Peptides against a protein of PDB entry 1EBD. Designs and how they scored, part 23

Target 1, 138 residues: chain A of PDB entry 1EBD
Amino acid sequence: KASYEGKVAAEAIAGHPSAVDYVAIPAVVFSDPECASVGYFEQQAKDEGIDVIAAKFPFAANGRALALNDTDGFLKLVVRKEDGVIIGAQIIGPNASDMIAELGLAIEAGMTAEDIALTIHAHPTLGEIAMEAAEVAL

## One batch from the design tools (peptide; aimed at target 1 P17 V23)

Design b2_p19_5_s4 (made by RFdiffusion4, then SolubleMPNN; from b2_p19_5, 5 letters changed)
Fold by OpenDDE base, seed 5:
Structure b2_p19_5_s4 (fold): chain B 138 residues (1-138), chain A 19 residues (1-19)
Amino acid sequence: as target 1 above (138 residues)
Amino acid sequence: AAPVTLAYTERVRPQAAPL
């Protein structure tokens, strides 16, 4: 947020049209395991009357996580049922702080769970868990 | 000369739907 707002301010100072134009702000806790979130939590979406799918996939089923012996936690996608658009994501687990960036991009771009599910992720990577969670949402 | 790039906030973001 602050870094992006700094860029917007710099553009304004430079005489360019600028506005605050973001949909989702990531939140990261550098704990062990790491925690990251972007967009809606499942309950927040429900409280706003959004019908959602909460698609969850565990790191215990991820090949890279197994190879690293770091399999605690999960990735959760919050997907709007009406159109399959990803409106939130939460990660608890290895590299959550970095992995949230893909999902932040997906939310900002208005991508669907299908878009992520059909995106080829390198094997074996922790990032494959996003694809797996997206497949759960289909 | 290289083309001028629009500021980020001037560009259209192709979102499927708003949140």
Scores: peptide ipSAE 0.018, ipTM 0.386, DockQ to the pose 0.064
OpenDDE base, seeds 1, 2, 3, 4: peptide ipSAE 0.010, 0.009, 0.010, 0.011; ipTM 0.395, 0.371, 0.409, 0.412

Design b2_p19_7 (made by RFdiffusion4)
Pose (drawn by RFdiffusion4):
Structure b2_p19_7 (pose): chain A 138 residues (1-138), chain P 19 residues (1-19)
Amino acid sequence: as target 1 above (138 residues)
Amino acid sequence: AALAAAMAAARAKHAAIRA
């Protein structure tokens, strides 16, 4: 957040019609099962008065997570029911800090669960859980 | 003027996403 604004400030000073414009910022916590979040939590979304569905997919089902032998965790997609647009995501499990980037890019650009579900992911990887979760969302 | 309009359009797109 600080670095982004740093650029916006210098650009505004120079005349560039710069402004602060992002839909979300990811936050990561390096706990044992590292966790990452971006966008709305399922509760914040409804409390905001938004009809959102949530899809939750477990690492226990992913093959790479079994190989890593760390199966405690999940990925959650908070999706606007009215248009399938993803507005929040939460990952708890190995490499959540890296996996969060894909869901983040999707939120920033206003993509849908289908956009992600129709994207072929690597197998066997953790990042593909997002693919399976969006499939659940659909 | 063209850069300012482009920047306003980008902000409008993000405002629609947040709505």

Design b2_p19_7_s1 (made by RFdiffusion4, then SolubleMPNN; from b2_p19_7, 9 letters changed)
Fold by OpenDDE base, seed 5:
Structure b2_p19_7_s1 (fold): chain B 138 residues (1-138), chain A 19 residues (1-19)
Amino acid sequence: as target 1 above (138 residues)
Amino acid sequence: DAEAAARAAKLARKEAIKA
């Protein structure tokens, strides 16, 4: 976050248009299991009057997680119902700190759940859980 | 400044997509 803000500030000082968008700023806790979040939480969206679907998929149903014997937790996508745009994501589980980057990119780019669902993820990987959660949102 | 203008246009497009 600080590094991102510094880069935006540098661009502003240089006279180039720049904006800080905190929607896609990730937050990570390196606990066991790891926790990561980007964008809206479900309740935050609801409190702002955004009609959302929260699509959740458990690591217990992920092939790589099973193979690693590390199946605690889940991935949750917060999807705006109006247009299917992903506005938030939370991950509790293995490699959450790294996997949140994909969802951060998706949110920043204004991608939909369908975009993620249709993105081919390598098998077997933890990252497939993003695709699975996106499919739930459809 | 062409670079500044291009950046502004990109930002505008992103906001439109998210809205």
Scores: peptide ipSAE 0.050, ipTM 0.567, DockQ to the pose 0.496
OpenDDE base, seeds 1, 2, 3, 4: peptide ipSAE 0.077, 0.062, 0.034, 0.029; ipTM 0.602, 0.582, 0.553, 0.506; seeds 1, 2 fail the geometry check

Design b2_p19_7_s3 (made by RFdiffusion4, then SolubleMPNN; from b2_p19_7, 17 letters changed)
Fold by OpenDDE base, seed 1:
Structure b2_p19_7_s3 (fold): chain B 138 residues (1-138), chain A 19 residues (1-19)
Amino acid sequence: as target 1 above (138 residues)
Amino acid sequence: DKERKEEEEKLEKIKKIKE
């Protein structure tokens, strides 16, 4: 957050239009398993009156996670029902700190669950779980 | 159940960071 705010401030000082948007700022806890979040939490969205689908997929069902014997946790997508746009994501599990970036990008770009579902992810990879969760949301 | 609770606790910690 501070890094992003600093960048925005620098751009403003340099005379370039920029705005701080906290929606796609990731939060990461480097625990075991790692935890990461970007955008809305499910309950947060509901509290704001947004009708959402919470699509969850476990690492226990991910081929790479199984191969690594690191299957604790899940990926959750928070998808706005009205248009299928991803508005939040949480990951608890292996490599969550890096995997959250794809979802941050998706949220920032206004992508839908379908966009992610239709994006080919290499098999077997941890990142493939994003595609699986997106399919759950469809 | 224990694992789920631990996961929820971690999610709550993340929420606090984002707040």
Scores: peptide ipSAE 0.120, ipTM 0.717, DockQ to the pose 0.020
OpenDDE base, seeds 2, 3, 4, 5: peptide ipSAE 0.032, 0.085, 0.085, 0.093; ipTM 0.632, 0.700, 0.696, 0.703

## One batch from the design tools (peptide; aimed at target 1 R80)

Design b2_p20_1 (made by RFdiffusion4)
Pose (drawn by RFdiffusion4):
Structure b2_p20_1 (pose): chain A 138 residues (1-138), chain P 20 residues (1-20)
Amino acid sequence: as target 1 above (138 residues)
Amino acid sequence: SLEEELLELREELGFTPVLR
């Protein structure tokens, strides 16, 4: 957040019509099962007065997670029911800090569960859980 | 929980999402 604003400030000073414009920022915590979050939590979304559905998919079902032998974790998609637009995502499990980037880019650009579900992911990887979760969302 | 910790961290960092 600081670096982004740093650029916005210099650009505004130079005359560039720069402004602060992002829909979300990811946050990561390097706990044992590292966790990452971006956008709204399911509860924040409905407390905001938004009809959102949430899809939760476990690492216990992913093949790579079984190979890593760390199966405690999940990926959650908070999706606006009215248009399938993803507005928040939470991942708890191995490499959540890296997996969060895909869901983040999707939120920033206003993509849908279908946009992600129709994207072929790598197999067997963890990042593909997002594919399976969006499939669950649909 | 880890989700609660993320919520607290995000609030402290001011990572407030914008709905569009």

Design b2_p20_1_s1 (made by RFdiffusion4, then SolubleMPNN; from b2_p20_1, 8 letters changed)
Fold by OpenDDE base, seed 2:
Structure b2_p20_1_s1 (fold): chain B 138 residues (1-138), chain A 20 residues (1-20)
Amino acid sequence: as target 1 above (138 residues)
Amino acid sequence: SLEEKLEELQKKLGLKPVLK
């Protein structure tokens, strides 16, 4: 499948200060393929002096993506080396706009790559890509 | 490339991440 810019719709979420201070605010661009991001990009973390592991896993290696014949794209997981905490994630590929939610939750909760790697994901699903990327980061 | 598209997205969004 080829990627098309075509019609692009961007959705940004702005939070207001409340009892809970949100750390991870997702951003989504509804292009084809979709693009989604939450937390740090790899270079952003490096620019701030954070030593990170950037774990990348392609949709082409995922059973559900293969079954859907929609394999363009990848998930990138940004993990702090010091403690294995997930501090960012980017997804370009099918269903990225929904897949980003799990990782947003993980970042907000201060979870590690190990936490995601040890979480059972339904098979076959695109969500397994997050688990696979987490395993790469270990 | 897809990586380039992602980098372009980063530049456009200009998001400021926060650490706990």
Scores: peptide ipSAE 0.247, ipTM 0.824, DockQ to the pose 0.408
OpenDDE base, seeds 1, 3, 4, 5: peptide ipSAE 0.204, 0.218, 0.216, 0.203; ipTM 0.794, 0.811, 0.808, 0.797

Design b2_p20_1_s2 (made by RFdiffusion4, then SolubleMPNN; from b2_p20_1, 8 letters changed)
Fold by OpenDDE base, seed 2:
Structure b2_p20_1_s2 (fold): chain B 138 residues (1-138), chain A 20 residues (1-20)
Amino acid sequence: as target 1 above (138 residues)
Amino acid sequence: SLEEELEKLMKEKGYEPVLK
């Protein structure tokens, strides 16, 4: 795809109070396709010496995305290998701006990929892609 | 890639992840 810089309609990043240490601050780019990220990118984690597993699942394999005929992109989980804790997530695709909230919650709470994999997500929904990606990380 | 561009954009906006 072409550069996001020419496709961005709006940008949004959650605020951070000075007196509170938040870990999961989401960032959203309202482009086509939408983009959202929270926590570490895979390369950022590696650059800091964190051993991670990157679990990627494409919207092209998601039932709801197929039904909507909107299958560009993917969801990616960045999971710390040592303990399975989710430390980052990126979503590029349909409803990314809203779907990132679930993963932000997971990261802030210190949840593992297994926690998400074992959480039932309704079928067929875009949201179940998070569960699928989590299973990849196991 | 799409991911690389997104990471670059986030970095330019001052996005810095941290661990608990």
Scores: peptide ipSAE 0.556, ipTM 0.930, DockQ to the pose 0.399
OpenDDE base, seeds 1, 3, 4, 5: peptide ipSAE 0.544, 0.549, 0.547, 0.545; ipTM 0.926, 0.927, 0.927, 0.926

Design b2_p20_1_s3 (made by RFdiffusion4, then SolubleMPNN; from b2_p20_1, 7 letters changed)
Fold by OpenDDE base, seed 4:
Parts: sequence; C-alpha cells; structure tokens
Structure b2_p20_1_s3 (fold): chain B 138 residues (1-138), chain A 20 residues (1-20)
Amino acid sequence: as target 1 above (138 residues)
Amino acid sequence: SLEEELKKLMEEKGYKPVLK
C-alpha cells in the first residue's frame, strides 16, 4: 500500500501573490496513487462544527478508470448540508492532479453539488466521477 | 488511511481551509 511519508506536495500558490485572497488553493502529491486536495477535509469540517455530507465515489465504479485498468482510489466531495455548497474535495486516483481544478473552480465560485451533478460530463471519462460524487451528495 | 495521511501532509505544509 502506498504511503505519503516523505512526499512533497506541489505548491499551487508559488508565484501568485494574490493567493491570499483565494479560498480554494489546491495541493497535489504525485504519488502512486496520485492525490490532490482542495478546501476542507471531512474531519476538518466536522472539527469546526460544520454539518457536512461526505460524498465518496470510487474509481472502481468509473467506466473510464475501468477501461484504463487504473481503478485505485476515489473522489470525495465535502458538501455543507445546510445549502449544498461544496467546501472541499479530495481525489486519490488517476489524473487527480488535473481533475482537482474543476473542484477548485466549483469551491471558489461557491457552487453546489447540484451544480456539478447537472453539468454534463462526457461518458466515459475520469472527470465524470465528479458528477457521480455530486449525485451521491444530493 | 491514504486520506488521513494526505490530510496530515497538507496540515504540515500549513494548509488551513477557510470558508467564504
């Protein structure tokens, strides 16, 4: 099993002085499986007393991941129950480092899980896992 | 878990989530 011990996260804010104004700053670890995160982890939200839905969808259930024979991991959306707003996301699995951008955009724009669920994601793609996770949160 | 390890790594790097 993979471990992130000794790993270094890629710093997305490097060279961006305006980054202090951003809420959604992603971090990426180019490990196996690859991983990326933006915003709240589920436990962080709970620790702050935010009532959240943790919507998790596995790559093992994603058509493109199956076709690529790369099905380790999952995408997790951290959604505030009160209004359905996405406040965090984690991706562990194929193309995590690129796929995190959609979720960073969603969080920064204050989008809801419904917004993503109703956004057409091409089938079959890795990216549609975001839509699948969003549907879980509804 | 990998998720927990990732969270700890992020926290060690000084990442702190913030709400709008």
Scores: peptide ipSAE 0.554, ipTM 0.936, DockQ to the pose 0.408
OpenDDE base, seeds 1, 2, 3, 5: peptide ipSAE 0.538, 0.538, 0.547, 0.518; ipTM 0.932, 0.931, 0.935, 0.929

Design b2_p20_1_s4 (made by RFdiffusion4, then SolubleMPNN; from b2_p20_1, 6 letters changed)
Fold by OpenDDE base, seed 4:
Structure b2_p20_1_s4 (fold): chain B 138 residues (1-138), chain A 20 residues (1-20)
Amino acid sequence: as target 1 above (138 residues)
Amino acid sequence: SLLEELEKLQKELGLTPVLR
């Protein structure tokens, strides 16, 4: 179980009109493995002159992914070096379509990698990978 | 790569990020 089977469906949703513009609108591809993204990709940030840390953590090192025998892929955080603020995230792997929401929230709220690193995530869970990636960024 | 394809998708969907 380590093959990409192609894109099944792609979706992106935005919130309702607001006085505050959204910056964290996710894109999701329901494929195997699932893919999800919100905010900046690493190279996008670099192209705009933002000095970033790209923190990557593999599902192969995640306890729940191991238990599920579904360890393909990774989570990547894009963190601005100046202040540690998370400005982007990508997930390729199990439950990416749902897990992207935590990171969308973090980005929209202007949270730092430290904020996520210091948030207790249940062990073992897939979502714990966000915490692990955040720790890498510290 | 899947990551590159995902980035392409983001652009196609008009979800290019901006900083607040």
Scores: peptide ipSAE 0.468, ipTM 0.911, DockQ to the pose 0.406
OpenDDE base, seeds 1, 2, 3, 5: peptide ipSAE 0.203, 0.204, 0.133, 0.070; ipTM 0.699, 0.702, 0.671, 0.629; seed 2 fails the geometry check

Design b2_p20_2 (made by RFdiffusion4; failed a check: the pose's geometry)
Pose (drawn by RFdiffusion4):
Structure b2_p20_2 (pose): chain A 138 residues (1-138), chain P 20 residues (1-20)
Amino acid sequence: as target 1 above (138 residues)
Amino acid sequence: AAHEEARAKNLALRKRFEAK
């Protein structure tokens, strides 16, 4: 957040019509099962007065997670029921800090569960759990 | 256009949430 604003400030000083414009910022915690979050949590969304559905997919079902032998974790998609637009995501499990980038780019651009579900992911990887979760969302 | 509208709505939601 600091680096982004740093650029916005210099650009505004120079005359560039720069402004702060992001829909979210990811946050990561390097706990044992590292966790990452972006956008709304399922509860924040409905407390905000938003009809949101949530899809939760476990690492226990993903093949790479079984190979890594760390199966405690999940991926959650908070999706606006009215238009399938993803507004929040939460990953708890191995490499959540890296997997968060995809969901993050999707929120920033205003993509849907279908947009992600119709994207072929690598197999067997962890990042593909997002594919399976969006499939669950649909 | 649809993505732009969806992004604008997300941005409005973020700003309103932070204002609270």

Design b2_p20_2_s1 (made by RFdiffusion4, then SolubleMPNN; from b2_p20_2, 12 letters changed)
Fold by OpenDDE base, seed 3:
Structure b2_p20_2_s1 (fold): chain B 138 residues (1-138), chain A 20 residues (1-20)
Amino acid sequence: as target 1 above (138 residues)
Amino acid sequence: SERERNRRRLLELRRRAEAR
């Protein structure tokens, strides 16, 4: 947050048009397990009157997480039901701090759950959990 | 594009949330 606010302020001071309306700012907690979030939580979307699908997939069903013996937690996608657009994501589990970047990109680009579900992820990887959660949202 | 329409829709939702 502060880094983006500082960039926008620097661009304004330099007389450049601030062309970057960010939709989503990632938040990370480097705990065990790691926690990461970007965009809407399910309850925040509901409180704003947005009809959402909350698609959840557990690390206990991910082949790479099983091979690492690190299967705690899940990925959750918050998907707008009207058009399938991804509006938020939460990850609790292995490598959550890095994996949130894919979902931040998807939200900023205005991608749908179908765009993620149709993206081939390498097997076996932790990243496949994003594809699996996207398939749950279809 | 569809992506640009979806992005504009998300920015509109954010502006409405900030106005509450």
Scores: peptide ipSAE 0.242, ipTM 0.772, DockQ to the pose 0.744
OpenDDE base, seeds 1, 2, 4, 5: peptide ipSAE 0.067, 0.021, 0.123, 0.205; ipTM 0.647, 0.546, 0.688, 0.755; seed 2 fails the geometry check

Design b2_p20_2_s2 (made by RFdiffusion4, then SolubleMPNN; from b2_p20_2, 13 letters changed)
Fold by OpenDDE base, seed 1:
Structure b2_p20_2_s2 (fold): chain B 138 residues (1-138), chain A 20 residues (1-20)
Amino acid sequence: as target 1 above (138 residues)
Amino acid sequence: ERRKKNRERLKALRERAEAR
């Protein structure tokens, strides 16, 4: 957020047309395990009257997480049921701080769970968990 | 339209990857 707003401000000072236009702001906690979030939490969406699917996949089922012996936590996708659009994501686990950026991009682009589920991820990677969670939402 | 066409393309790429 602050870095992006600072860039927009610098562009405006330079006389370039620029605006703060974002749908999702990532939040990261560098704990062990790491915690990251972008967009809606499941309960926030429900409190706003959005009918959602909360698709959860555990790191304990991820081949890379097993190989690293770091299998604590999960990825959760918050998917709007009406159109399958991803409106939020939460990650607790290995590399959550970096992995949230893919999901931030998906939300900003207005991607669906199907768009992620059909995206080929490298094997074995932690990033495959996003694909697996997207498949749970279908 | 663009996204639907992209999903069809990605599906076809996945099916080819699984068939290898």
Scores: peptide ipSAE 0.031, ipTM 0.598, DockQ to the pose 0.025
OpenDDE base, seeds 2, 3, 4, 5: peptide ipSAE 0.026, 0.023, 0.024, 0.027; ipTM 0.546, 0.534, 0.552, 0.583; seed 2 fails the geometry check

Design b2_p20_2_s3 (made by RFdiffusion4, then SolubleMPNN; from b2_p20_2, 11 letters changed)
Fold by OpenDDE base, seed 5:
Structure b2_p20_2_s3 (fold): chain B 138 residues (1-138), chain A 20 residues (1-20)
Amino acid sequence: as target 1 above (138 residues)
Amino acid sequence: SRRKENRERLLELRKRAEAR
């Protein structure tokens, strides 16, 4: 957040009209396992009256996580039921701090669970879990 | 486009959340 706001301020000082129009701010905790979040938590969406699907997929079912012997945790997508738009994501597990960026991009672009499910992910990768969770939301 | 419309809707949801 602060770094992005600083960039917008620098652009404004340089005479370029700019605005902070972010949808999703990532949050990361560098624990073991790592925790990352972007957009809505399931309960936050519910408290705001948004009807959501919480699609969860475990790292224990991910081929790369198995190969790394690091299978703790899960990816959760928070998907608006009305139109399948991804409004939040949480990752607890291997490489969560980096993997959250894909989902941040998806949220900022207004993508659906279908858009992620139909995106080819390399096999086997940790990132493939996003596709698997998206398929659960369909 | 669908993506543009969805982004605008998400920005609106965020503004509503921040106003609470």
Scores: peptide ipSAE 0.057, ipTM 0.633, DockQ to the pose 0.820
OpenDDE base, seeds 1, 2, 3, 4: peptide ipSAE 0.020, 0.019, 0.031, 0.029; ipTM 0.498, 0.473, 0.585, 0.582

Design b2_p20_3 (made by RFdiffusion4)
Pose (drawn by RFdiffusion4):
Structure b2_p20_3 (pose): chain A 138 residues (1-138), chain P 20 residues (1-20)
Amino acid sequence: as target 1 above (138 residues)
Amino acid sequence: SVAEAEALMKEAHIPPAPVA
């Protein structure tokens, strides 16, 4: 957040019509099962008055997570029911800090569960859980 | 634990921009 604004400030000073414009910022916590979040939590979304569905997919089902032998965790997609647009995501499990980037790019650009579900992911990887979760969302 | 990680995640959460 600080670095982004740093650029916006200098650009505004120079005359560039720069402004602060992002839909979300990811936050990561390096706990044992590292966790990452971006966008709305399922509860914040409905408290905001938004009809949102939430899809939750477990690492226990993913093959790479079994190989890593760390199966405690999940990925959650908070999706606007009215248009399938993803507005928040939470990942708890190995490499959540890295996996969060994909869901983050999707939120920033206003993509849908289908956009992600129709994207072929690597197998066997953890990042593909996002694919399976969006499939669940659909 | 997963529960601890979830609590920490909620504490470290950065509010997003309002939904359009």

Design b2_p20_3_s1 (made by RFdiffusion4, then SolubleMPNN; from b2_p20_3, 7 letters changed)
Fold by OpenDDE base, seed 1:
Structure b2_p20_3_s1 (fold): chain B 138 residues (1-138), chain A 20 residues (1-20)
Amino acid sequence: as target 1 above (138 residues)
Amino acid sequence: SVEEAEKKLREAHIAPAPVK
């Protein structure tokens, strides 16, 4: 967020057009397990009157996580029911700090759960969990 | 723990701008 705000300010000072608000600004906590979020939490969306599907998939069911013996946590997608657009994501588990980027991109681009579900993810990888969660949302 | 991480995550969370 600070980096984003700095960039916006720098662009404004330089006289360039700048987007003051992005939909998808990630938050990362380098805890153990790692955790990351972008966009809406489920309850936030509900509080704003958005009808959502919260699609959760556990790392315990992810092949790479199992191979790494690091299976705590989950990935959650918050999907708007009206059109299937992903409006939020939370990850608690291995490599959350890096994996949030895919979902940030998806949210900013207005992609749907179907878009992610139909995107081939390498097997076995932690990243597959995004695809798995997207399939849950369908 | 996962629970503790989730708590920290909520604290660090950045509210989104209006969704497209």
Scores: peptide ipSAE 0.494, ipTM 0.877, DockQ to the pose 0.826
OpenDDE base, seeds 2, 3, 4, 5: peptide ipSAE 0.485, 0.492, 0.488, 0.485; ipTM 0.876, 0.877, 0.876, 0.873

Design b2_p20_3_s2 (made by RFdiffusion4, then SolubleMPNN; from b2_p20_3, 6 letters changed)
Fold by OpenDDE base, seed 3:
Structure b2_p20_3_s2 (fold): chain B 138 residues (1-138), chain A 20 residues (1-20)
Amino acid sequence: as target 1 above (138 residues)
Amino acid sequence: SVEEAEEKLKEAHIAPAPVK
């Protein structure tokens, strides 16, 4: 966030149009388990009057997480019901701090849950949990 | 715990700009 704000300020000082506000600015906490968020939390969307689907998939059902014996937590997608667009995501579990990037990209690009569900993710990987959660939202 | 992590995440959360 600070880096983005600095860039916008630099553009204004240089006499260029300011950048549009990004939707997808990630927050990461390097706890045990790790956790990360980007975009809306479910309740935030509801408070703004957005009708959403909260699609949750547990790491306990992920093949790579099982192989690593690290199965605590989940991935949650917040999907706008009207058009299936992903507007938020939360991850609590292994590699959350890195895995949030795919979802940040998806949100910023205006992708749908179907877009992620139809994207092939390598098996078995932690990353395929994003695809699994997207399928839940369909 | 997962519950503790979820609370920390809510505290660290960065609110998005309004979605299109």
Scores: peptide ipSAE 0.477, ipTM 0.873, DockQ to the pose 0.828
OpenDDE base, seeds 1, 2, 4, 5: peptide ipSAE 0.468, 0.464, 0.469, 0.460; ipTM 0.868, 0.871, 0.869, 0.861

Design b2_p20_3_s3 (made by RFdiffusion4, then SolubleMPNN; from b2_p20_3 with A7E M9L E11K A20K)
Fold by OpenDDE base, seed 3:
Structure b2_p20_3_s3 (fold): chain B 138 residues (1-138), chain A 20 residues (1-20)
Amino acid sequence: as target 1 above (138 residues)
Amino acid sequence: SVAEAEELLKKAHIPPAPVK
């Protein structure tokens, strides 16, 4: 957040004004299980009057998580119903702190659940769960 | 537990700027 604000300030000083956008600022807690969030929680979106789909997929159904014997938790995508754009994501489970980056990128770029669903993820990997959750949203 | 992690995450969460 501070680094991004610094870049905006530098651009303004250089005569190229830009706006600060806090949509995709990640939060991570290194608990056991790990957890991470970016963008909207489901209830936050609803409180702002946004009609959303909450698409949830469990690590218990992920091949790599099974192989690692680490299957607690889930990935949740918060998808705006009007256009399918991903506006939030939460991960509780293995590698949550690293996997949140893909979803932060997707939100910042204005990608849809379909974009993620159509992106090939290596098999079997933990990251594949993002694709599975995106398919749930379709 | 997963439930306890959810509560921690809600407290640590950074709310987004409003999306149009």
Scores: peptide ipSAE 0.526, ipTM 0.878, DockQ to the pose 0.838
OpenDDE base, seeds 1, 2, 4, 5: peptide ipSAE 0.521, 0.513, 0.517, 0.516; ipTM 0.876, 0.879, 0.876, 0.875

Design b2_p20_3_s4 (made by RFdiffusion4, then SolubleMPNN; from b2_p20_3 with A3E A7E M9L E11K A20K)
Fold by OpenDDE base, seed 3:
Structure b2_p20_3_s4 (fold): chain B 138 residues (1-138), chain A 20 residues (1-20)
Amino acid sequence: as target 1 above (138 residues)
Amino acid sequence: SVEEAEELLKKAHIPPAPVK
């Protein structure tokens, strides 16, 4: 990867000022490429003794990203192995700052990778990468 | 680069309340 890199802004968004008890507080870095995270990183989950599946799907394999000629990066789901519940997600790539919202909703609602895999995402869109990553986790 | 963005993301990350 040899694309331009620069941090423009970083922001963490909470549902309320005391949002210590929320599971899914997104963090966004408005860089090039953009990046966003919600819930657990893979290593954080492992450090707490949670057995996880890290399901990764590249933007280079996403139809909309190809059409936009913007294919750097990936989406990663961190899935609890015992029950398939999504406990974290990271996105590096186009529209990461907006796309993280779907995954934040999924985590707060206690959804599984299967739930996302079975949700129809429009084609071709950047958003369907979430569905593709969920299928990897199955 | 993707690698540099990943490092920025790790620094900006907010850890969740424990789920286990």
Scores: peptide ipSAE 0.510, ipTM 0.874, DockQ to the pose 0.488
OpenDDE base, seeds 1, 2, 4, 5: peptide ipSAE 0.511, 0.499, 0.505, 0.505; ipTM 0.875, 0.876, 0.874, 0.872; seed 1 fails the geometry check

Design b2_p20_5 (made by RFdiffusion4)
Pose (drawn by RFdiffusion4):
Structure b2_p20_5 (pose): chain A 138 residues (1-138), chain P 20 residues (1-20)
Amino acid sequence: as target 1 above (138 residues)
Amino acid sequence: SASLDRAAAQAAIEALAAAL
């Protein structure tokens, strides 16, 4: 957040019509099962007065997570029911800090669960859980 | 609302999806 604004400030000073414009910022916590979040939590979304569906997919079902032998965790997609647009995501489990980037890019650009679900992911990887979760969302 | 170019973001996602 600080670095982004740093650029916006210098550009505005120079005359560039720069402004602060992002839909979300990811936050990561390096706990044992590292966690990452971006966008709305399922509860914040409905408290905001938004009809959102939430898809939750477990690492216990992913093959790479079984190989890593760390199966405690999940990925959650908060999806606007009215248009399938993803507005928040939460990952708890190995490499959540890295997996969060994909869901983050999707939120910033206004992509749908289908956009992600129709994207072929690597197998066997953890990042593909997002694919399976969006499939669940659909 | 959106803050990124959709096509560029999609290409980045495909790269990440192929690698991660």

